# Peptides against a protein of PDB entry 2N1D: the designs that were tried, part 22

Target 1, 169 residues: chain A of PDB entry 2N1D
Amino acid sequence: EVKVKIPEELKPWLVDDWDLITRQKQLFYLPAKKNVDSILEDYANYKKSRGNTDNKEYAVNEVVAGIKEYFNVMLGTQLLYKFERPQYAEILADHPDAPMSQVYGAPHLLRLFVRIGAMLAYTPLDEKSLALLLNYLHDFLKYLAKNSATLFSASDYEVAPPEYHRKAV

## One batch from the design tools (peptide; made by RFdiffusion4, then SolubleMPNN)

Design b1_p11_4_s3 (from b1_p11_4, 8 letters changed)
Fold by OpenDDE base, seed 1:
Formats: C-alpha cells, sequence, structure tokens
Structure b1_p11_4_s3 (fold): chain B 169 residues (1-169), chain A 11 residues (1-11)
C-alpha cells in the first residue's frame, strides 16, 4: 500500500469528524457551504499565485483533476460512515447528475486521503510519477492544514432528526 | 473499513 501521510494537525479533526457522526449522531450539512470543487479551485489558485512555472501549473491542475476524480469515485463506497448512508441516498435522489465534489466538503475530502493510498497502489504509475503525485498530495494536505480553521468546523454539522435515526440503524 | 483505516492512522 502507498502511504499518504496525514499532517498531525489534521488528525485531531479526523477524530472529531468520526465522533460527530458516529457517536454524536450528527450529519455534515449538505450541500456543503464550501464544496470540494471550490476547495480544489482555491488550492490551484493559491499555487498559481506563488509564481509557478507553466509546467508546475499544469501539474497542479492535473493533481486537482485527479483528486476530484478519485473523490467522486470513492465517496459513495469508501468515504462514508454507516450513519451517513441515508443522507447519501437522499443526495443521489435529489441530485442524480451532480458529482459529489459539488455536494460534499472538506471533512469528506480529508477522509479521501485516509483511503487513497490503497487505490494508488493499483494505479500503473512509474516510481517517478508516483513520487511526484505523492509530493503534490502532501502539499495539498499541508494546504488543508494551513486553512483548517476555516475548512473544518463542528458548526457545519447538525443533529440528525429522529426520523433519520430510525432509518439509519 | 473507514473506521479501521482511521484507527490505524491514529496509532
Amino acid sequence: as target 1 above (169 residues)
Amino acid sequence: DLMDKLLSLLK
């Protein structure tokens, strides 16, 4: 398995996210106020503002596109706790043609990096390409850590209503 | 699953 290191600053949030959902029976408010697409766009713009070369900008765009694609593929099957399944079903029913990167936000995006390593292990990338990708993934995670105060907040969660509890057994 | 991966990450 390819190891993707999560910044220590973000690990407590993963615990809080888990706690909010599984123990406190809360749900992340959907659609997200700031969705994954927006976060990735902000990151890309952030990298552009640093005076990157054309090649580096191209690489950033490719990484952003890749993260987006992986997120959209993995969200429904890999990134949800059991308690979140009814909510996901409702989202699919209401927005059948919308990519989940337009619906979900930072917490679920962060969860991707808990799981993405296993997926990358099966991707036919040479060592150099994989190393480059990992560097960008870690760079992106550092960006998330830097902006964690605005991206991760318990106030973006809400207590699930009783009727939801009944269906989320 | 996701929780197991998270727990592993926290160790």
Scores: peptide ipSAE 0.217, ipTM 0.864, DockQ to the pose 0.027
Fold by OpenDDE base, seed 3:
Structure b1_p11_4_s3 (fold): chain B 169 residues (1-169), chain A 11 residues (1-11)
Amino acid sequence: as target 1 above (169 residues)
Amino acid sequence: DLMDKLLSLLK
């Protein structure tokens, strides 16, 4: 499979995220105060403001669009812990036409990069295009690491109510 | 490693 390296600065957060959900039985507050769409938009604007030359094969906007698409496809099936399933079902019922990139936030977006490598392995990209894409993905992850203090916080989680525990069989 | 462990936890 294609290996996507997670910055060392973000690995502890993935563990904390897992602990909050699985062991502490908390849920990320939804809809997110800062959703995936806004994070990706901020990244695109950040790259634009720095005047970095867009690669001939991959523009920042195309990478952002791709990340958004993969997130929306993979969230429900690959990025949730079992304890989060009832919450997801409720979100789908309340917002049937909303893409999940407008509902979920940074923690779930980061989880995407734990799984995306396996998906990219079967994408029909030549070696050069794949290398370029990986460079952009790693660049985005570095951006998340740089802004981790504002994007990742345990205060964005809350203890699930007793009613939820009954649903989470 | 940590990544392999996390992958197994996403269930």
Scores: peptide ipSAE 0.103, ipTM 0.802, DockQ to the pose 0.028
Fold by OpenDDE base, seed 5:
Structure b1_p11_4_s3 (fold): chain B 169 residues (1-169), chain A 11 residues (1-11)
Amino acid sequence: as target 1 above (169 residues)
Amino acid sequence: DLMDKLLSLLK
């Protein structure tokens, strides 16, 4: 398996996220006030503003596009806890043609990096390309860590109403 | 599942 290292600063958040959903029976407020698309856009702009070469800018765009694609593919099947399934079904019904990167936010995006390593292990990337990709993924994770105070907050969650619990059981 | 992977990275 390809190892994607999660910054130590973000590991506690993953635990808190899990706890909020599975043990406290809360849900992340959807649609996200800051969705995955906007987070990736901010990252891309951040990288471009630092005087990158054309090649580096191109690489950033490709990485952003890749992260978005993986997120949209994996969200529904691999990035949700069981308690979140009814919410996801409601989102699909209300926004059938919207990519999940326009609905979900930072917590679910971070969950991607818990799972993405296993997916990358089976991609036809040579060693050099994989190393380059991993460098960008780690760079992005550092960006998330740097902005964690604004991206990750328990206040973005709310206790699921009784009617939701009936759907979840 | 997701939780198993999460627990794995925390070890």
Scores: peptide ipSAE 0.221, ipTM 0.865, DockQ to the pose 0.027
Fold by OpenDDE base, seed 4:
Structure b1_p11_4_s3 (fold): chain B 169 residues (1-169), chain A 11 residues (1-11)
Amino acid sequence: as target 1 above (169 residues)
Amino acid sequence: DLMDKLLSLLK
């Protein structure tokens, strides 16, 4: 297994996110006010503003593209709690061609990093490439932690109505 | 481990 370490600052949020959804029966408001695409774009711009060279900028862009791709692939199958499935189905019905990175936001993006390690284990990356990737993933997670006050908030969730409960486990 | 717990919850 490839271990991706979540910053300690963000671990409580993962628990809160879980609690909001599974125990409090709330849903993250969709479409997100700040979607995954925007978060990744902000990160890329942030890295660029820090004086990146062409090579570093290329690497950041590749990492951003990779995170986006992994998110879009994994969201529906690995990043949702059972209670969120009806909401996801509605999103797919309403926006069948929209990548989920344009719909979902920071909480679900953070969930990706709980699972991404296992996915990377199936990827035939050389040691150097894997190390570089992991460095950027951890760098991105640090970025999320740095901006956690604006990215993660319980106010972005809302109590699901009774009719939703009837179609959700 | 929190990560292991969360992994089991994402279903």
Scores: peptide ipSAE 0.104, ipTM 0.801, DockQ to the pose 0.029

Design b1_p11_4_s4 (from b1_p11_4, 7 letters changed)
Fold by OpenDDE base, seed 3:
Structure b1_p11_4_s4 (fold): chain B 169 residues (1-169), chain A 11 residues (1-11)
Amino acid sequence: as target 1 above (169 residues)
Amino acid sequence: DLLKKLLEYLK
């Protein structure tokens, strides 16, 4: 098993996110004010600005591209709670050609790292490459933790209207 | 099931 360790300070947010959606029947405001594309871009720029010139096989841009691709593939099938399905359907209807990384934000991106480990287990990466990739993923998660105050907020959620509840049942 | 995976991850 490939295990991706989420920072301890972000684990409570995963619980809050689940509670907001499933128990409080709220929805994350879409399209996100700060979408996944923007978060990944900020991370890439942050890494470049630090002047890290270590000789690694994986470039920051490649890692960002990989995270984006996995997110876009997995969002609709792996990263949504049941209550969010009608919202996703509406997003697909309104934005049929837009990648979900341009619509969704930090909370859904964090959910990716709950499930990505199992997906990586099936990739034909050698031990060295896998270790390097995991280091980058953990580095990105540390970045999310460092910026958690601006990326994760209950104020980005809103109570679903009665019309939505009728669609969700 | 995302909830199941989340609970397994957080335990």
Scores: peptide ipSAE 0.325, ipTM 0.895, DockQ to the pose 0.027
Fold by OpenDDE base, seed 2:
Structure b1_p11_4_s4 (fold): chain B 169 residues (1-169), chain A 11 residues (1-11)
Amino acid sequence: as target 1 above (169 residues)
Amino acid sequence: DLLKKLLEYLK
């Protein structure tokens, strides 16, 4: 199995995120004020601003595209807690043609990296390509950690109303 | 189950 290492700084957030949703019965505000698309765009621009070569820039763009694709594929089936299911259903009804990377934000993006390793295990990548990909994924995660103060905040969650509780399993 | 995977990951 391929395991993506999440920075120690972000591991507590994964627990807080779960706690906010499952135990405190809160929901991340959707659509996100800063969605996954914008986060990835900022990362790409950040890498470009640091003077990357053409090859490096190309690689970053490919990684960004890959992260976005994996997120959009996995969000609905693998990255939601049970309490979030009614909210997701509402999002699908209101935004039927929108990719989830335009709706969800940093917390759900971080959840991707808990699950992405299993998906990569079934991807036919050679050792060199896998190592390169992992390096970029880890680099991106370090970027998230560096910007965690603006990307991860309990203030982006809100208490679900009683009506939501009644329809939530 | 995401929680299960999270706990396994953090273990």
Scores: peptide ipSAE 0.332, ipTM 0.896, DockQ to the pose 0.027
Fold by OpenDDE base, seed 5:
Structure b1_p11_4_s4 (fold): chain B 169 residues (1-169), chain A 11 residues (1-11)
Amino acid sequence: as target 1 above (169 residues)
Amino acid sequence: DLLKKLLEYLK
């Protein structure tokens, strides 16, 4: 499969995220204070401010759009732990027309990159295009690492109430 | 599942 390397700084967060949800029975507060759409927009603006060419700006926009699309498609089926399923069901009921990129935030976005490599392996991209895409994905991950102090925090999670436990796995 | 993939990724 295609290898997407997550920065070493963010690997511990993936473990903490899992621990908070599965072992500590906490939930990420939804809707996110800073959702995926906002994170991607900030990244795109960051790249544009760095003096990129028009072609590079276009490429960034396409990458952002692609990440958003992958996230929205995969969130419900691939990026949730079992304990989060009731919360997701509630979100769907309360926000049936909203894409999940407007509801969820950085922790769930990071989970995408655990899975995205396998998805890219089946995407019809030529070698050069794939290499370019991977460069942008790694660049985005570096951006997440750079801003990790504001994007990833245990304070964004809360202990699930007893009522939730009765219907959760 | 996600946990399994995470554990494999972190190896």
Scores: peptide ipSAE 0.327, ipTM 0.895, DockQ to the pose 0.027
Fold by OpenDDE base, seed 1:
Parts: C-alpha cells; sequence; structure tokens
Structure b1_p11_4_s4 (fold): chain B 169 residues (1-169), chain A 11 residues (1-11)
C-alpha cells in the first residue's frame, strides 16, 4: 500500500469533520464558498510565486490536475458519509454537469487523502514517478495545514433541517 | 466505509 501521510495538524480536523457530519448531523455548506478548484489554483499559484523552474511548474500543474481528477472520480463513491448522500443527490440534480471539484471544498478534499493511497497502489507508476508524486502530495498537504485556519472551519457547516433527517435515514 | 477507513488511517 502507498502511504500518504497527512500532517498531524490536520488529523484532528478529520475527526471533527466526521463528528460534525455523523454525530452532530450537520452538512457542509454547498456549493462551497471556496471550492476544490480554487484551492488547487491557489496552491499552484503559490508554488509558481516561489520561483519554480518551468519543469517544476509543469509538475505542479500535473499534480493539481491529478488531484482534481481523483477528487471528481472518488467524491461520490468514496468520500461521503452516509448522512451526506441526500445532499449529494440534490447537488447532482441541481448541477448535473458540474464537476464536484467546483461544488465541494477543503474538508472533502482532505478526505481524499485518506483514500488516495490505496488508489495509487493500483496505478502503474514507476518508483521514481511515484516518489515524485508523493512528494508533491505531501507538499500540498503541508500547504493545506499551513492554511488550515481559513480552509477548515466548523462555521462552514450547518445543522441539517428536519426534512433532511427524514430522507437521510 | 469512509469512517472505517478514517479510523484505520488514524491508527
Amino acid sequence: as target 1 above (169 residues)
Amino acid sequence: DLLKKLLEYLK
């Protein structure tokens, strides 16, 4: 198995996210005020502003594109708690052609990194490419940790209304 | 199950 290490600072957030959804019966506000696309764009721009070479910039763009693609593929099937399923169904109905990276935000993006290691294990990457990818993934996670105060907040969640509870059982 | 995976990850 390919191990993707999430920064220790963000691990408590994963628990809080789970708690907000599953135990407190809250939902992340959708569409996200800052969606996955924007987060990835900000990261890419951040890396570019650090004086990266052309090759390094290319690599960042490829990693961003990869994260986006994995997120869009995995969100609906791998990154949602049971309580979030009705919300997801509503999103699909209201935005049938919108990539989920344009709808969901940082918490769900972080969940990707709980699962992505297993997916990468089945990806036919050579050791060198995999190591490079992992380095960028960890770099991105460090970026998330650095900006955690603005990206992860319980205020982005809201208590689900009673009518939602009825269809979420 | 995402929760299961999360718990396993956090071990």
Scores: peptide ipSAE 0.327, ipTM 0.893, DockQ to the pose 0.027

Design b1_p11_5_s1 (from b1_p11_5, 6 letters changed)
Fold by OpenDDE base, seed 3:
Structure b1_p11_5_s1 (fold): chain B 169 residues (1-169), chain A 11 residues (1-11)
Amino acid sequence: as target 1 above (169 residues)
Amino acid sequence: SKLLELIKKLL
């Protein structure tokens, strides 16, 4: 398998995220105050401002575009806890044409990187390409960790209303 | 382009 290392700073958040949803029966406030599109845009701008020479073949924009597309495909099928399914259904009904990267935020984006390693294991990639991809993924995760104070907060969650509990059977 | 292509293979 391909291991994508989650920064130690973010591992406790994954536990808190899980606890807020599954045990405390809370929901992430949607649409996100800072959605995935915005986070990726900030990352791209950050990398460009650093002035470091990026590999021409592996530009930051390609990383951003790839992460965004992967998130949009995977969110509904792979990244949600059972308790979040009714919320997702409501989002789809109200905004059928909106990409989920414009609706969801950092916590769900982080969940993507928990799953991506297993998916990479079944992707035919040469060793050099895989290593380079992993470097970019880890670089992005480091960025999330650096900005974790503003991206991950329990205050972005709220207790689900009684009506929601009735739907979440 | 190549990195995006690699990520798209996961879809």
Scores: peptide ipSAE 0.039, ipTM 0.728, DockQ to the pose 0.180; fails the geometry check
Fold by OpenDDE base, seed 1:
Structure b1_p11_5_s1 (fold): chain B 169 residues (1-169), chain A 11 residues (1-11)
Amino acid sequence: as target 1 above (169 residues)
Amino acid sequence: SKLLELIKKLL
């Protein structure tokens, strides 16, 4: 299996995220104050501000577009804990045409990268192509780690009301 | 595969 290395700074957050949802029965507040679209946009601008070549700028744009698309496809089926399913259903009902990258935020985006490695194992890529892709992904993850204090906070979660509990179980 | 599509854009 291809392993996408999650920065050590972010690994504790994955545990906290899991704990907040599954044990503390909290929900990430939606729509996110800072959604996936804005995070990716900030990343792209950050990369562009560092004096990249035209080719590298193009690559960054493609990375952003690709991560966004993959997130939007995977969120509903792969990235949610069971407790979050009723919330997702409500979001779909209220915003049927909105991409989930405009609704969800950093914690769910980070969950995507936990799953990518397994998917890459089934993708026929040569060693060079795989290395290049991994470099793109790791670069973005480093950006998330650098901005983790702003992007990841337990204050973005709220206790689910009793009515929600009845729907979730 | 959406992942494959992503890869095609990235590479």
Scores: peptide ipSAE 0.040, ipTM 0.729, DockQ to the pose 0.263
Fold by OpenDDE base, seed 5:
Structure b1_p11_5_s1 (fold): chain B 169 residues (1-169), chain A 11 residues (1-11)
Amino acid sequence: as target 1 above (169 residues)
Amino acid sequence: SKLLELIKKLL
């Protein structure tokens, strides 16, 4: 099994996120005030500002692109709780041509990394390649943890309206 | 698979 270690400071957030949605019947405010695209862009700029070599800069760009694409593929099918399905449907109707990385934010992005480990377990990657990938992913997660105070907040959620509850039952 | 392609892109 491939384990993608979630930073300890973010693990409680995953629980809070789950609780807000599934138990408290709240929804993350969409479109996100800070979407996945912007988070990834900030990360890329952060890495570039640290004086990385051209090769490392290229690698960061590829990692960002990969995470973005993977998020866009996985969001609708793997990253949503059942209660969020009607909201997702509404988003698709309102933003049919927009990638979900432009709509959703940090909480859903973090959910991706909970799932990615299992997906990597059966991939035909050699140990060196896998280690390299994991290093990139962990580096990004560390970035999320470092900026968690601005990226993760219960105030970004709101109680779903009664009309929504009727859709979600 | 598309997933595999995405993973390869990350490398």
Scores: peptide ipSAE 0.037, ipTM 0.718, DockQ to the pose 0.226
Fold by OpenDDE base, seed 4:
Structure b1_p11_5_s1 (fold): chain B 169 residues (1-169), chain A 11 residues (1-11)
Amino acid sequence: as target 1 above (169 residues)
Amino acid sequence: SKLLELIKKLL
């Protein structure tokens, strides 16, 4: 098993996120005020601003692109709680061609990293490649932790209306 | 592009 370590600072948020959705029957406000694309762009700019080499900049760009693509593929099938399915369906209906990285935000992006470890276990990667990937992923997670105060907030959620509850059965 | 390709393998 490949384990992607979630920063301790972010673990409580995963619990809160789960609780907000599944127990409190709230939904993350969509489209996100700060979507995944924006978060990844900020990360890339942050890394570039720290005097990185061309190669390091290239690597960051690839990481960002990869995370974005991975998120866009995984969101609908792996990252949503059951209660969020009607909301997702509405998003698809209203914006069929929009990548989910332009709709969803930090909480759902963080969920990706909970799942990515298991996915890596089924991916034929040599030890060196895996270590490299993990280093980049952990670096990004540290960035999320650093900016957690602005990226993760219960105020970004709202109680789902009664009509939504009927759809979410 | 190597890293991107690695990530794409997860898809």
Scores: peptide ipSAE 0.039, ipTM 0.728, DockQ to the pose 0.183

Design b1_p11_5_s2 (from b1_p11_5, 5 letters changed)
Fold by OpenDDE base, seed 3:
Structure b1_p11_5_s2 (fold): chain B 169 residues (1-169), chain A 11 residues (1-11)
Amino acid sequence: as target 1 above (169 residues)
Amino acid sequence: SKVIELINKLL
């Protein structure tokens, strides 16, 4: 499989995220105050402002578009804990035509990078293209780490109401 | 879940 390294600064957050939902029975507040679309847009603008030369094979915009697409495809089936399933069902019912990148935020986006490596292993990319893509993914993760104080907070979670617990089997 | 399993590998 393709190895995507998570920055050490973000690994504790993955643990906290898991604990908040699975053990403390909390839910991430939806719709997110800062959704995946906005995070990706900020990253793209950040890269543009730094004036770094875009690679011929993978421009920042293509990487952003790819991350968004993968997120929207994988969120519902691979990125949720069991406790979050009723919330997801409610979101789908209330916003049937909205991509999940407009609903969910940084914590769920970070979960994508735990899984994306296995998915990329089956993409028809040559060695050079894959290496370039991985560099961009790691660069994006470093961006998340740099902005972790504003993107990841336990205050974005709330205790699930009793009615929700009854639905969460 | 698969997510939990993968997170455990990161620890």
Scores: peptide ipSAE 0.024, ipTM 0.655, DockQ to the pose 0.028
Fold by OpenDDE base, seed 2:
Structure b1_p11_5_s2 (fold): chain B 169 residues (1-169), chain A 11 residues (1-11)
Amino acid sequence: as target 1 above (169 residues)
Amino acid sequence: SKVIELINKLL
């Protein structure tokens, strides 16, 4: 198994996110005010502004593209808590052609990194390439940690209405 | 289980 280390600064948020959804029966407000696409774009621009070489810039773009793809593939089947399933169904009905990276935001993106390691174990990457990829993933997570005050907030959640509770068995 | 995986990652 490939291990992706979550920054210590973000671990409490994962707990809070889980608590808000599963115990407090809240939902992340969708569509996100700042979606996954925009977060990844901001990261890429941030890296470019730091004086990257062409090769480094290419690598960042590939990592961003990869994160986006993995997120879009895994969101519906791997990243949602049971309580969020009715909301996801509603999103699919309202936005049938939109990738989930344009709908969901930072909390769900962070959840990806809890699961992505197991998926990377099946990639045909050599040891050096995998190490490089992991370095970039950790770099991105560090970016999320640095900007956590603007990306992660309990105010982005709302109490689910009684009608939703009846659907969420 | 994703919850179990989450817990394991937080340990």
Scores: peptide ipSAE 0.022, ipTM 0.634, DockQ to the pose 0.030
Fold by OpenDDE base, seed 1:
Structure b1_p11_5_s2 (fold): chain B 169 residues (1-169), chain A 11 residues (1-11)
Amino acid sequence: as target 1 above (169 residues)
Amino acid sequence: SKVIELINKLL
């Protein structure tokens, strides 16, 4: 299996995220105060501010676009805990045409990188291509780690109401 | 493949 290395700084958050949802029965507040689109935009601007060449800037834009698209495709089917399914259904009903990258935030985006490695193991990628992709992904993850204090907070979660518990079995 | 689609954008 291809492993996407999650920065050590973010691993505790994945545990906290899991705990908040599955054990404490909380939900991430939606729509996110800072959604995936905004996070990716900030990353792109961050990379641009470092004096990148035109080619590097182009590559960053492609990475951002790719992550965004992949997140939107994978969120509903791969990135949610069972407890979050009713919330997702409500979001789809209220905003059927909205991409999930405009609704969800950093915690769910981070979950994407937990799942992507297993899928990459089944792709016909040569070593060079895989290494390049991993470099892009790891660079973005490092950015998330650098900004973890503002991107990941338990205060972005709230206790689900009793009526939600009844439907989230 | 969803993964291949992402790869095509990233590479």
Scores: peptide ipSAE 0.022, ipTM 0.640, DockQ to the pose 0.237
Fold by OpenDDE base, seed 4:
Structure b1_p11_5_s2 (fold): chain B 169 residues (1-169), chain A 11 residues (1-11)
Amino acid sequence: as target 1 above (169 residues)
Amino acid sequence: SKVIELINKLL
């Protein structure tokens, strides 16, 4: 098993996110005010501003691309709580060709890292490559933690209307 | 499941 460690400061958010949706029956406002694409772009720019070499920049770009791809693949099938399924269906209907990385935001992106380890276990990466990837994933997670005040907020959620509840059962 | 994995990550 490939284990991706979530920063301790982000773990409470995962709980809050879960609680907001599953228990409080709220939905994350979509499209996100700051979508996954923008978060990843900001991260890449942040890394670039830190004086990256060409190789390091290349690696960051690859990691960003990989995270985006994994997110877009996994969002609909693995990252949503049951209560969010009708919302997802509406998004697909309204934006059939839009990648989910342009719709969803930080909370759902963070959920990816709860699941991504298992997915990476199925990839034919050698030990060295996997270690490097994990290092970058952890680095990105630290970036999310550093910017958590602007990326994660319960105010980005709202109580689902009664008609939604009927669709979600 | 996602929930179980989430719990495991939070523990």
Scores: peptide ipSAE 0.022, ipTM 0.634, DockQ to the pose 0.030

